# Ledger of designs, part 205: peptides against a protein of PDB entry 5K2M

Target 1, 273 residues: chain A of PDB entry 5K2M
Amino acid sequence: MRIGITYTVLRREEMAIKERAGEFGEVVMLHEDDLLFPGNYDLDVVIIRNVSHFKALYTARLFESEGIPTVNSSRLIFEAGDKLFATLRLAGKVPVPEWKAALSEGGALRVPDSLGYPLVSKPVFGSWGRLLAKVNDRDSLEAVLEHRKWMKNPLYGIHYFQEFVEKPGRDIRSYVIGGEFVGAIYRYSNHWITNTARGGKAEPCSDPEVEELSVKAWEAFGEGALAIDIFESEKGLLVNEVNPNMEFKNAARVTGADMAGKLVEYAVEVAKT

## One batch from the design tools (peptide; made by RFdiffusion4, then SolubleMPNN)

Design b2_p29_7_s2 (from b2_p29_7, 13 letters changed)
Fold by OpenDDE base, seed 4:
Order: C-alpha cells, then structure tokens, then sequence
Structure b2_p29_7_s2 (fold): chain B 273 residues (1-273), chain A 29 residues (1-29)
C-alpha cells in the first residue's frame, strides 16, 4: 500500500500521521510544491493535510480525477468546510443554533425579524473565529453589511447568521473518524469566540451525550474525519460547525487518543474499498 | 522550536487566505 500525504507545513499532526502511516505501508510525503496535475500518481489513497481550505479542496478533487481516493474527499471538504452547507447537512439530523441565510443586504436586514438580537454574523468560509461579529442591534447590522460590500471576495456577500448562544465559558470539540467517536475536549475561554482567546485551556470531555451527538453529526455527512464544535446551551447541546481539516494535537495530548493512528487506519480502509 | 515555526507559518497561510492574523488562536487548538 502506498499512502500519500499532502501538506503545506510539517505540523505536529502531519508528523504524527506520517509516523503512523509508515506502519501500514510506503509513505509518500507531497508538499504543495510537489503537486502538479495531471501527474499519474501511483498511490492507493491520499491523506489531505493542506492548510488552506481551498487548496485542500482542489487537491482532493485533482487526486479523485486520477481515480485515487482521498481522506477527506473533495465532497466532504466542500460541504463541511462551508458553514452554510454544513448547517444544511446538520440541521436535518442534529440540533443546531437557529440560523438564517440571506443573499442580499435587503434580505439580511430582515434576519432580526425572525431571529431577533443578538445575532452572530459568520462568513461561510474561514477558520478560527475570523470575521465573526456579534450583532447586538440595527446599527451594528448595518455596519457589518456595509463593511461586507468593501470586501473583495464575493462569498462575503453570502450573509449567514446564527442566534447568539450563551456558552458556559467553554465549548466542546469532538472528533469522529470513519463513524467512530475518537475523543472530545472542553475548550475554555473568557471570550464568546472560544478559538481566539489567550490562555485557552483544554480538558478531556467524557460525556455520553456528546459522543452520541458527535456520531449523529458525522452521519449527516456519512464519510471521513471530522472535528465537531458543540455548544452547551440552555436548550441542550447544539452542533455549531464541523471542520474537515481538523487540527488535533491538543485533543490528542489531553485525551491520549491516537487520532493520527485512527486517521491512517481509516485511510487504509478507504484504500481497500 | 521548529514546530512553533511551522504553526506560525500555518497561521500566516490561513490568515492570508482569510485576510487577518489571530496569533492567540493556536493556544487553544
């Protein structure tokens, strides 16, 4: 078996994946600079670890065009990596924060009529709490919409909003690989955007409800390796978003779960199907 | 460390793709 691993930088995750992949077969490390298509690659499966969401998406699709399966697939990266498309999958299977999408400023201005205030404005693409805005009133909504007009990427004109969920100073990140729950952590933050706070602490999360909900959230997509962000709310657990380009170094460290091994094992299973 | 440099580089790449730097993010992830 020949296992490709695409990467932009050798992070702890990529090093761990490389090491574990070596136990299952020949490992071919493919830096972004090594990728040229069509390339006639001799690989049984490719683990996609490109840092950029878009580079990961296109890399996966390019390997699939050569008949080489990828983990994650281009379909999964596309659907899970877009917050709106992910919400469309999740909303049919698991509790999610209340949401609205608008395709114009005039539509966006009517979102509070349905969801009230406060709102959270999200770009449909992006990682790590980027361009999240807590919208408390009409003036704030108008300001966010005005600023979006000056952004160069047309995807900023897709207006995605959620209800503001009050969190207990933490959120949950869980990991599901090939339909198996691998582990979960609490992420502590004094800021409403957990991912952007200084001095974030991670602790193990051992909750059967989180495990069950995480598997159901994964089943909304039905393939691959996902990190799942869950909120603890007054109305119970809510699946906020998923990440098809999961970082897991802190979760692996805190839980002791072999996330790199589980990812490689799943990639080997995908190669055999 | 080399690992810290790789994490900072990964940050920069994603930040350039999304037009903004958040240095404190990787302390939680």
Amino acid sequence: as target 1 above (273 residues)
Amino acid sequence: SEEEKAEEEAKKIVEEEYEKVYPDYFSIL
Scores: peptide ipSAE 0.039, ipTM 0.642, DockQ to the pose 0.190; fails the geometry check
Fold by OpenDDE base, seed 5:
Structure b2_p29_7_s2 (fold): chain B 273 residues (1-273), chain A 29 residues (1-29)
Amino acid sequence: as target 1 above (273 residues)
Amino acid sequence: SEEEKAEEEAKKIVEEEYEKVYPDYFSIL
């Protein structure tokens, strides 16, 4: 068994994955600077740990073109890494926050007619709650739309909105790998954007309803390793988003779960398929 | 620490993606 690991920077997660992969076979670390295609890679599977969503996506697709399976697959990275495409998968299987998408400013201005106020404006890509806006009124909506016109990336012309969900000062991050629930944490924040990358506290979450919902959310995609963001709402649990390029150092520390080992075990299973 | 530097670098890389123009990815589906 030869296990590739692609990476941009050696974070705690990549170090843990490397260490655990060494117990299952030969490990080949592949920095982004080492990647050239088409290539002659002697690998049974590649674990994708590129920091960039788009570099991760292209790296996965390039290895797949050489007949080498990846964890995650390019399909999963594409669908789960886009907030709108992820919502489309999730909405068929699990409760999600109410959402609207518009392809023009004129369409976006009509979103409140369906969802009311307050709204959350999201880019379809990005991490750590960047470029999220709470839209409380018409003036705020017009301001967000005006600012989007000056952004260089054409994907900012895709207007994605959710209802604002009142949360109990926390959210839930769960982890499902190969269809197995691995663990979950509460992420505490005094801000409406809960994220540990912004200095939030993490605590273990042991809730059978969270476990069941997390597995169902993973089944909407049907493969890979996903971090799942869940809101506690007045309507019950809502799956907000998923992440195919998951950070897990805080969750592993808080729960004691071997996230890196579970990821490697799944990659070895994929290599044998 | 080296870990803190790696985390800060990762954050910068993700933030810089917001200014990039990307090709149409619908060809991957």
Scores: peptide ipSAE 0.058, ipTM 0.621, DockQ to the pose 0.779
Fold by OpenDDE base, seed 1:
Structure b2_p29_7_s2 (fold): chain B 273 residues (1-273), chain A 29 residues (1-29)
Amino acid sequence: as target 1 above (273 residues)
Amino acid sequence: SEEEKAEEEAKKIVEEEYEKVYPDYFSIL
């Protein structure tokens, strides 16, 4: 068993994955600078840990083109890493925040007619609560749409909105790998954007409803390793988004779950299929 | 720590992806 690990920077997650992978076979660390295609990689599976969503996606697809399976697959990275495509998968299986997508400014201006205010404007790609806007009124909506016109990536012309969900000063991040629930944490924040990367505290979440919902959310995709962001709302638990390139340092620390080991075990399973 | 540097660098990479995608958004900040 030869396990590749692609990476941009050696974070705690990549170090933990490397260490656990060494128990299952030979580990080949592949920095982004080592990645040249087409190549002649002698690998049974590749764990994708590129920081960039797009680099992760293309790296996965490039290995797959050489007959080497990846964790996560390029399909999963693509579908789960896009908030709209992820919502389309999730909405068929689990409760999600009410949402609208518009493909024009004129369409986006009609979103409040169905969802009301306040809204959350989201880009379809990106992490750490970047470019999230709470849209409280028409003036704010027009301002967000005006700013989007000046954004250079055409994907910002895809207008994705959710209802604003009032949260109890926290959200939940769960982890499901190969269909197995691995663990969950509460992420506390004094801001409506809950993210531990912005100074939030993490605490263990042990809730059977979270576990069941997390597995169902994973089943919407049917493969891979996903971090799942869940809101506690007045309507109950809502699956907000998933992340196919998960950070788990805080979750592993807080829960004691062997997330790196579970990821490697799943990668070894994928290599054998 | 080296770990903190790696996390900061990872944040910077993602922010730079956003900045490259939103040069004007960050230029207005």
Scores: peptide ipSAE 0.085, ipTM 0.627, DockQ to the pose 0.197; fails the geometry check
Fold by OpenDDE base, seed 3:
Structure b2_p29_7_s2 (fold): chain B 273 residues (1-273), chain A 29 residues (1-29)
Amino acid sequence: as target 1 above (273 residues)
Amino acid sequence: SEEEKAEEEAKKIVEEEYEKVYPDYFSIL
């Protein structure tokens, strides 16, 4: 078994994945600078750990073009890494925040007619709460839309909105790998955008409802390793988004779950199919 | 540390790639 690991930077996750992969076979670390295609890669599987969503997507697709399976697959990275495409998958399987998509400013201006206020404006791409705006009223909506017109990326013209979900000062991050629930954490934040990198506390989440919902959310995609963001709402648990480029160092530390090992085990299974 | 530098570089890459695509990094860790 020869396991490739593509990476941009050697984070704690990549170090842990490398270490665990060494127990299953020969490990080939592939920095982004080492990647040239078409290539002659003697690999059974590649674990994709590129920091960039797009570089991860293209790297996965390039290896797949050479007959080398990837974790995650380019299909999963594409569908799960887009908030709208992820919502389309999730909405058929699990509760999600109420949402609307609009393809024009004129369409976006009608979103409150169905969802009311407050809204959350999201870009369809972009991890990490980037360009999230809480839209409380019409003036705020018009301002967000005006600013988006001046953004150079055409993807900003895809207007994705959710209802604003009041959270109890925390959200849930769960991890599902190969259909197995691996663990979950509460992420505490005083901000409506929960983010542990801003000094939030993480605590273990041991909730059977979270486990069941997380597995169902993964089943909406049916493959790979996903981090799943879940909100606690007055309507119950809502799956907000998924991340196919999961960071897990804090979750692994807090839960004691061998997320790196589970990822490698899954990659080895993928290599055998 | 090398780990802190890697995290800072990862943040910077995500920031630069996502800033080029989408501004402001919120680490979901």
Scores: peptide ipSAE 0.029, ipTM 0.636, DockQ to the pose 0.227; fails the geometry check

Design b2_p29_7_s3 (from b2_p29_7, 11 letters changed)
Fold by OpenDDE base, seed 4:
Structure b2_p29_7_s3 (fold): chain B 273 residues (1-273), chain A 29 residues (1-29)
Amino acid sequence: as target 1 above (273 residues)
Amino acid sequence: SEEEKAEEEAEKIVEQEYEEIHPDYFSVL
């Protein structure tokens, strides 16, 4: 068993994955600078840990083109890493916040006719709650749409909106790997954008409803390792988004779950199929 | 720490991805 691990920087997650992978086989660390395609990679599976969503996506697809399976697959990275495509998968299986997509400014201006105010404007790509806007009124909507016209990336012209969900000063992040629930945490924040990277407190979440919902959310994609963001709302639990490039250092520390080991075990299973 | 530096570097990479990368998602399907 030869296990590749692609990475941009050696974070705590990559170090833990490397250590656990060494128990299952030979580990080949592949920095982004080491990657050249087409190549002759002698690997049974590759764990994708590139920081960039797009680099992770292309790296996975390039290994798959050589017949080497990846964790996560390029399909999963693509569908789960896009908030709109993830919503399309999730909405068929689990409760999600009410949403609208518009492909023009004129379409976006009609979103409040269906969802009302307040809205959350999201980019379809990207991480860590960047470029999220709470849209409270028409003037705010027009301002967000005007600013999007000046953004260079054409994907900012894809207008994705959710209803604003009132949260109890926290959200839930769960982890499902190979269809197995591994653990969950509460992330506390005084801001409507909950993010542990901004110094939010994390606590263990032990809720059977969260576990069941997390597995169902994973089943919407049917493969890989996903972090799942869940809201506690007056309507019950809502799956907000998923992340195919999971950060788990805080969750592993707080829960004591061997998330790196579970990821490696799953990668070894994928290599044997 | 070295860990904090790696986290700061990862954050910069993600910020650059928002500003500098002009992906066409449909080119990967």
Scores: peptide ipSAE 0.155, ipTM 0.694, DockQ to the pose 0.745
Fold by OpenDDE base, seed 3:
Structure b2_p29_7_s3 (fold): chain B 273 residues (1-273), chain A 29 residues (1-29)
Amino acid sequence: as target 1 above (273 residues)
Amino acid sequence: SEEEKAEEEAEKIVEQEYEEIHPDYFSVL
């Protein structure tokens, strides 16, 4: 068993994955600068840990083109890494926040007719709660739409909105790998955007409803390793988004779950199929 | 630390990605 690990930066997650992968086979660390295609890679599977979503997506697809399976697959990275495409998968299986997508400013201006106010404006791509806007009224909506016109990326013209979910000063992040629930944490924040990378406190989440919902959310995609963001709402638990390029150092530390080991075990299973 | 530098580099990469995403996103499917 020869396990590739692609990476941009050696974070704590990549170090843990490398260490655990060494127990299952020969490990080949592949920095982004080492990647040239077409190549002659003697690998049974590649764990994708590129920081960039798009670099991860293309790296996965390039290895797949050479007959080398990846964790995650390029298909999963594509569908889970786009908030709209992820919502389309999730909405058929689990409760999600109410949402609308509009393809024009004129369409976006009608979103409140269905969802009311307040809204959350999201880019369809990107991570870590960047470019999220709480839209409380018409003036705020017009301002967000005006600013989007000056953004160079055409994907900013895809207007994705959710209802604003009042959270109890926290959200839930769970982890499902190969269909197995691995663990969950509460992420505490006084801001409506919860992110542990911004210095939020994390605590273990041991809730059977979270476990069941997390597995169902993973089943909407049917493969890979996903971090799942869940809101506690007045309507119950809502799956907000998924992440196919998960950070887990805080969750592993807080829960004691062997997330790196579970990821490697799954990659070894993928290599055998 | 080396870990802090790795986190700072990762944050810069994510920030750059928001600025530079190419529309060829559908060429991978």
Scores: peptide ipSAE 0.164, ipTM 0.701, DockQ to the pose 0.827; fails the geometry check
Fold by OpenDDE base, seed 2:
Formats: C-alpha cells, structure tokens, sequence
Structure b2_p29_7_s3 (fold): chain B 273 residues (1-273), chain A 29 residues (1-29)
C-alpha cells in the first residue's frame, strides 16, 4: 500500500495523517511544488490536504485522471466545498436553514420577500467564515450587493442567502468518515460567526441526535470524510454546511478520537475497491 | 510554535485566495 498525501502547509492534521498512514503502508508526502501532471504516480490512494479549495479540487481530479482514487474525491470536494451545491444535496435528506439563491442583483433584492430579515449572505466558496454578512435591513442588503459588484471573481455574482439562525452562543461540528460517526464538538463564540481557528473554546458533544443527523448529512453525499456544521435552533438541529477539507486538531484533542487514523483507514479501504 | 506558524501560513493562503479574488476589497481598508 502506497499512500500519497498532498499538502500546502504541514499543519497538525497533516502531521497526524502522515504518522498514522505510516502504520498502514509506505507514505509519500507531496508538497504542491512537487505536483506535476501527467506524472505517472505510483500510488494506491491519495489523501488530499491542500489548503486551497480549488487546488484540492484540481489535485483530486488530476490524480483520478491517472486512475488513482482520492480522499476526498473531486466530486465530493466540488459538491461539498460549494455552499450552494452542498445545500442542494443536504436539503433532500436533512433539515437545513431556509435559503435562497439569486443570479442577479434584481433577484437578490427579492430574497427578503421570501425569507424576511435578518439574513446571512454567504459566498458559495471559501472557508473560515470570511465574507459572511448579517443583513438586517434593505440598506445593508444594497451595501452587500454593491460591494459584490466590485469583486473580480464572477462567483461573487452568485448570491446565496440563509435565514439568520439564533444560536445558544455555540454551534456543533461533527465528523463522519466513510459513513462512520467519529466525533463531535461544541464550538463556543460570543459572536454569531463561530470559528475555533479564531480561539473559540471547544468541548465534547455527546448527543445521539447529533450523531444520527451527522450520518444522514454524510449520506446526502454518500462518500468521503466530512466535517459537518450543525446549528442548535428553536426548530431543532439544522445542518448549516459541510467541509470536505476538514480541520480536526481541536476536535481530536477535545474528544480523544483518532480522526487521522480513521481517515487513513478509510483511504486504505478506498484503495482496495 | 512551529504549529502556530503553520496555522498562520494556512490563514494567509486562504486570505490571499479571497484577496486574489478581490484585490481591491482589502486595499480600501
């Protein structure tokens, strides 16, 4: 078994994956600077850990073109890494926040007629709660839309909105790998945007309803390793989004779950199919 | 630490992706 690991930066997650992969086979670390295609790589599977969503997507597709399976697959990275495409998968299987998509400013200006205020404006791509806006009124909506016109990437012209969900000063991040629930954490924040990378407190989440919902959310995609963001709302649990390029250092530390080992075990299973 | 530096570098990469997508948005701040 020859296991590739693609990476941009050697974070704690990549170090843990490398260490655990060494117990299952020969490990080939592949920095982004080492990647040229076509390359005729001698690998049974590749674990994708590129920091960039787009680099991860293209790297996965390039290995797949050489007949090498990836964890995650380019299909999963594409569908789960886009907030709108992820919502389309999730909405058929699990409770999600109410949402609207618009393809023009004139369409976006009608979103409040359906969802009311407050809204959350999201870019369809990107990580760590960047460019999230709480839209409380018409003036705020017009300002967000005006700023998006000056954004050079045409994907900022895809207007994705959710209802604003009141949270109990925390959210839930769960982890499902190969259809197995691995663990979950509460992420505490004094801000409506929860992010553990910004120094938020994390605590273990041991809730059977979270476990069941997390597995159902994973089943909407049917493959790979996902981090799942869940809101505790007055309507019950809502799946907000999924991440196919999961950070798990805090979750592994807090839960004691061998998330890196579970990811490698799944990659070894994928290599045998 | 080396871990903190790797996290800061990963944050910069993600920020650069947003900035490359909108270089003028951060230049106005």
Amino acid sequence: as target 1 above (273 residues)
Amino acid sequence: SEEEKAEEEAEKIVEQEYEEIHPDYFSVL
Scores: peptide ipSAE 0.166, ipTM 0.650, DockQ to the pose 0.207
Fold by OpenDDE base, seed 1:
Structure b2_p29_7_s3 (fold): chain B 273 residues (1-273), chain A 29 residues (1-29)
Amino acid sequence: as target 1 above (273 residues)
Amino acid sequence: SEEEKAEEEAEKIVEQEYEEIHPDYFSVL
């Protein structure tokens, strides 16, 4: 078996994936600079670890066009990596924060008529809690919408809003790979935006309700490896978002779960289908 | 460390993605 690993930078995750992949077959590390298409790749499966969401998406689709399966698939990267498309999958299977999408400023200005205030404005793409705005009132909404007009990416014209969820100073990140729950962590923050990449403390989460909900959230997509962000709310657990290009160094360290091994095992299964 | 530099580089790439990438998200479907 020949396992490709595409990457932009050698993070802890890519090193761990490489090491574990070596136990299952020949490992071919493919830096972004090595990727040319169409190509003659002799690979049974490719693990996608490009840092850019769009590069990951295109890389996956390009390998798939050559008959080489990817983990994650281009379909999963596309649907899970877009907060709106992810919400569309999740909302039919699991509890999610109340949401609205608008395709114009005039539509966005009517979002409070349905959801009230406070709102959270999110871009449909991206990570690490960037460009999240807590919108407490009309003036704040108008300001966010004004700023969006000056953003160059046309995807900023897709206005995605959630209800503001009061959290107990933490959120949950779980990991599901091939339908198997691998582990979960609490991410602590004194700010309403929780992220361990921004210096948040991580602790193990051992909650059967989190495990069950995480698996159901994965089943909304039905394939691949997903990190799942869950809120503890007054309404119970809410699935906020998923990540098809998961960071797991903190979760692996805190839980002791072999997330890299589970990812490789799943990639080997995909290669055999 | 080299790991910290790789993480900082990854963060910059994601930052740039917010600012510079203009794909129609449906162009890949």
Scores: peptide ipSAE 0.167, ipTM 0.695, DockQ to the pose 0.737

Design b2_p29_7_s4 (from b2_p29_7, 10 letters changed)
Fold by OpenDDE base, seed 2:
Structure b2_p29_7_s4 (fold): chain B 273 residues (1-273), chain A 29 residues (1-29)
Amino acid sequence: as target 1 above (273 residues)
Amino acid sequence: SMEEEAEREAERIVEEEETEIHPDYFDVL
């Protein structure tokens, strides 16, 4: 078994994956500077750990073109890494926050007619809760739309909105790998945006309803390793989004779950199919 | 630490991807 690991920087996650992969086979670390395609890679599977969503997507697709399976697959990275495409998958299987998408300013200005206020404006791509806006009124909506016109990336012209969900000062991040629930954490924040990367406290989450919902959310995609963001709402649990390029250092530390080992075990299973 | 430097570099890369992608990059997708 020859296991490739693509990476941009050696974070704690990449170091843990490398260490655990060494117990299952020969490990080939592939920095982005080492990647040229088409190539003659002698690998049974590649674990994709590129920091950039787009580099991860293209790297996965390039290995797949050479007949080498990837974890995650380019399909999963594409569908789960876009908040709108992820919502389209999730909405058919699990409870999600009410949402609207608009492809123009004129369309976006009608979103409150359906969802009311307050809204959450999200970019369809992006990490760590960047460019999330709580839109409380018409003036705030107009300001967000005006600012998006001056953003250089054309994907900011895709207007994705959710209802604002009142949370109990925390959210849940769960991890499902190969359809197995691996663990979950509460992420505490005094702000409506919860993120552990921004210094939020993490605690173990041991809730059977979270486990069941997390597996169902994974089944909406049907493959790979996902981090799943869940809200505790007055309506019950809601799946907010998924991440195919999961950070797990805090969750592994807090839960004691061998997330890196589970990812490698799944990659070895994928290599055998 | 080396881990904190790697995390800061990852944050920088994502920030650049979110803010600096040339419009033409997505017109071909």
Scores: peptide ipSAE 0.220, ipTM 0.719, DockQ to the pose 0.528
Fold by OpenDDE base, seed 4:
Structure b2_p29_7_s4 (fold): chain B 273 residues (1-273), chain A 29 residues (1-29)
Amino acid sequence: as target 1 above (273 residues)
Amino acid sequence: SMEEEAEREAERIVEEEETEIHPDYFDVL
């Protein structure tokens, strides 16, 4: 068993994955600078840990083109890493916040006719709650749409909106790997955007409803390793988004779950199929 | 620490991607 691990920087997650992978086989660390395609890679599976969403996506697709399976697959990285495409998968299987997508300013201006106010404007890509806007009124909507016209990236012209969900000062992040629930945490924040990267406290979440919902959310994609963001709402639990490039250092520390080991075990299973 | 430096570098890389990279997303599938 030869396990590749692609990476941009050696974070705590990559160090833990490397250590655990060494127990299952030969580990080949592949920095982004080491990657050249087409190549002759002698690997049974590759764990994708590139920091960039796009580099992760392309790296996965390039290994797949050589017949080497990846964790996560390029399909999963693509569908789960885009908030709109993820919503399309999730909405067929689990409760999600009410949402609308518009492909023009004129379409976006009609979103409140369906969802009302307040809205949350999201980019379809992006990390750590960046460029999220709470849109309380028409003037705020017009301002967000105007600012989007001046952004260089054309994906900012894809207008994705959710209803604003009132949360109890926290959200839930769960982890499902190969269809197995691994663990969950509460992320506390005084801001409507909950993120541990912004200094939020994490605590263990032990809720059977969260476990069941997390597995169902994973089943919407049917493969890989996903972090799942869940809201506690007056309507019950809502799956907000998923992340195919999971950070787990805080969750592993708080829960004691061997998330790196579970990821490696799954990669070894994928290599044997 | 080296870990904190790696985290800051990862944050920088993602910020640069979100602001500067033109994603022709759709040609990969």
Scores: peptide ipSAE 0.207, ipTM 0.714, DockQ to the pose 0.776
Fold by OpenDDE base, seed 3:
Structure b2_p29_7_s4 (fold): chain B 273 residues (1-273), chain A 29 residues (1-29)
Amino acid sequence: as target 1 above (273 residues)
Amino acid sequence: SMEEEAEREAERIVEEEETEIHPDYFDVL
């Protein structure tokens, strides 16, 4: 068993994955600068740990083109890494926040007729709660839409909105790998945008409803390793988003779950299929 | 630390990607 690990920087996650992969086979660390295609890679599977969503997507697709399976697959990275495409998968299987997508400013201006106020404007791509706007009224909506016109990336012209979910000063992040629930944490924040990377406290989450919902959310995609963001709402648990490029250092530390080991075990299973 | 530097570098890379994606990228999808 020869396990590739693609990476941009050696974070705690990549170090943990490397260490655990060494127990299952020969490990080949592949920095982005080492990647040339077409290549002659003697690998049974590649764990994708590129920092860039798009570099991760292309790296996965390039290895797949050479008959080498990846964790995650390029398909999963593509569908789960886009908030709208992820919502389309999730909405058929699990409760999600009410959402609307609009392809024009004129369409976006009608979103409140369905969702009301307050609503949340999200880019379809983006990490760590960047460019999220809580839109409380018409004037705020017009301002967000005006600013989006000056953004050069055409994806900022895809207007994705959710209902604003009142959260109890926290959200839930769970982890499902190969269809197995691995663990979950509460992420505490006094801000409506909860993120542990922004200095939020994390605590273990042991809730059977979270476990069941997390597995169902993973089943909407049917493969890979996903971090799942869940809201506690007045309507019950809502799956907000998924992440195919999971950070897990805080969750592993807080829960004691062997997330790196579970990821490697799954990659070894993928290599055998 | 080397870990803190790696985290800052990862944050920078993601921020650059979100701001600098060329429009022509979508002609390939």
Scores: peptide ipSAE 0.208, ipTM 0.720, DockQ to the pose 0.584
Fold by OpenDDE base, seed 1:
Structure b2_p29_7_s4 (fold): chain B 273 residues (1-273), chain A 29 residues (1-29)
Amino acid sequence: as target 1 above (273 residues)
Amino acid sequence: SMEEEAEREAERIVEEEETEIHPDYFDVL
């Protein structure tokens, strides 16, 4: 078996994936500079670890066009990597924060008529809680919408909003790979935006309700490896978002779960289908 | 460390993607 691993930078995750993949077959590391299509790749499966969401998406689709399966698939990267498309999948299967989407400023200005205040403005793409705004009133909404007009990316014109969820100073990140729950962590923050990349403490989460909900959230997509962000709310657990290009260094360290191994095992299964 | 440098580079790449994607890129999707 020949396992490709596409990457932009060698993070701890890519090193761990490489090491574990070596136990299952021949490993072919493919830096972004090595990727040229159409190509003659002799690979049974490719693990996608490009940092860029779009490069990951296109890389996956390009390998798939050559008959080489990818983990994650281009379909999963596309649907899970977009917060709105992910919400559309999740909302039919699991509890999610109340949400609205608007395709114009005039539509966005009516969102509070349904969600009230405070609400959260989110871009449909983005990492580490960037460009999240807690919108407490009309003046703040108008300001956010005005700023979005000056953003160069047209996806900022897709207005995605959620209800503001009061969290207990933490959120949950779980990991589901091939439908198997691998582990979960609490991410602590004194800010309403919880992210370990911003200096949040991580602790193990051992909660059967989190495990069950995480698997159901994965089943909304039905394939691949997903990190799942869950809120503890007064309404119970809410699935906020998923990530098809997961960071797991902190979760692996805190839980002791072999997330890299589970990812490789799943890729090997995909290669055999 | 090399790991911390790789993480900072990953953060930079994602920041550039989020800020610099030209409007015309999405007219093709």
Scores: peptide ipSAE 0.234, ipTM 0.737, DockQ to the pose 0.572; fails the geometry check

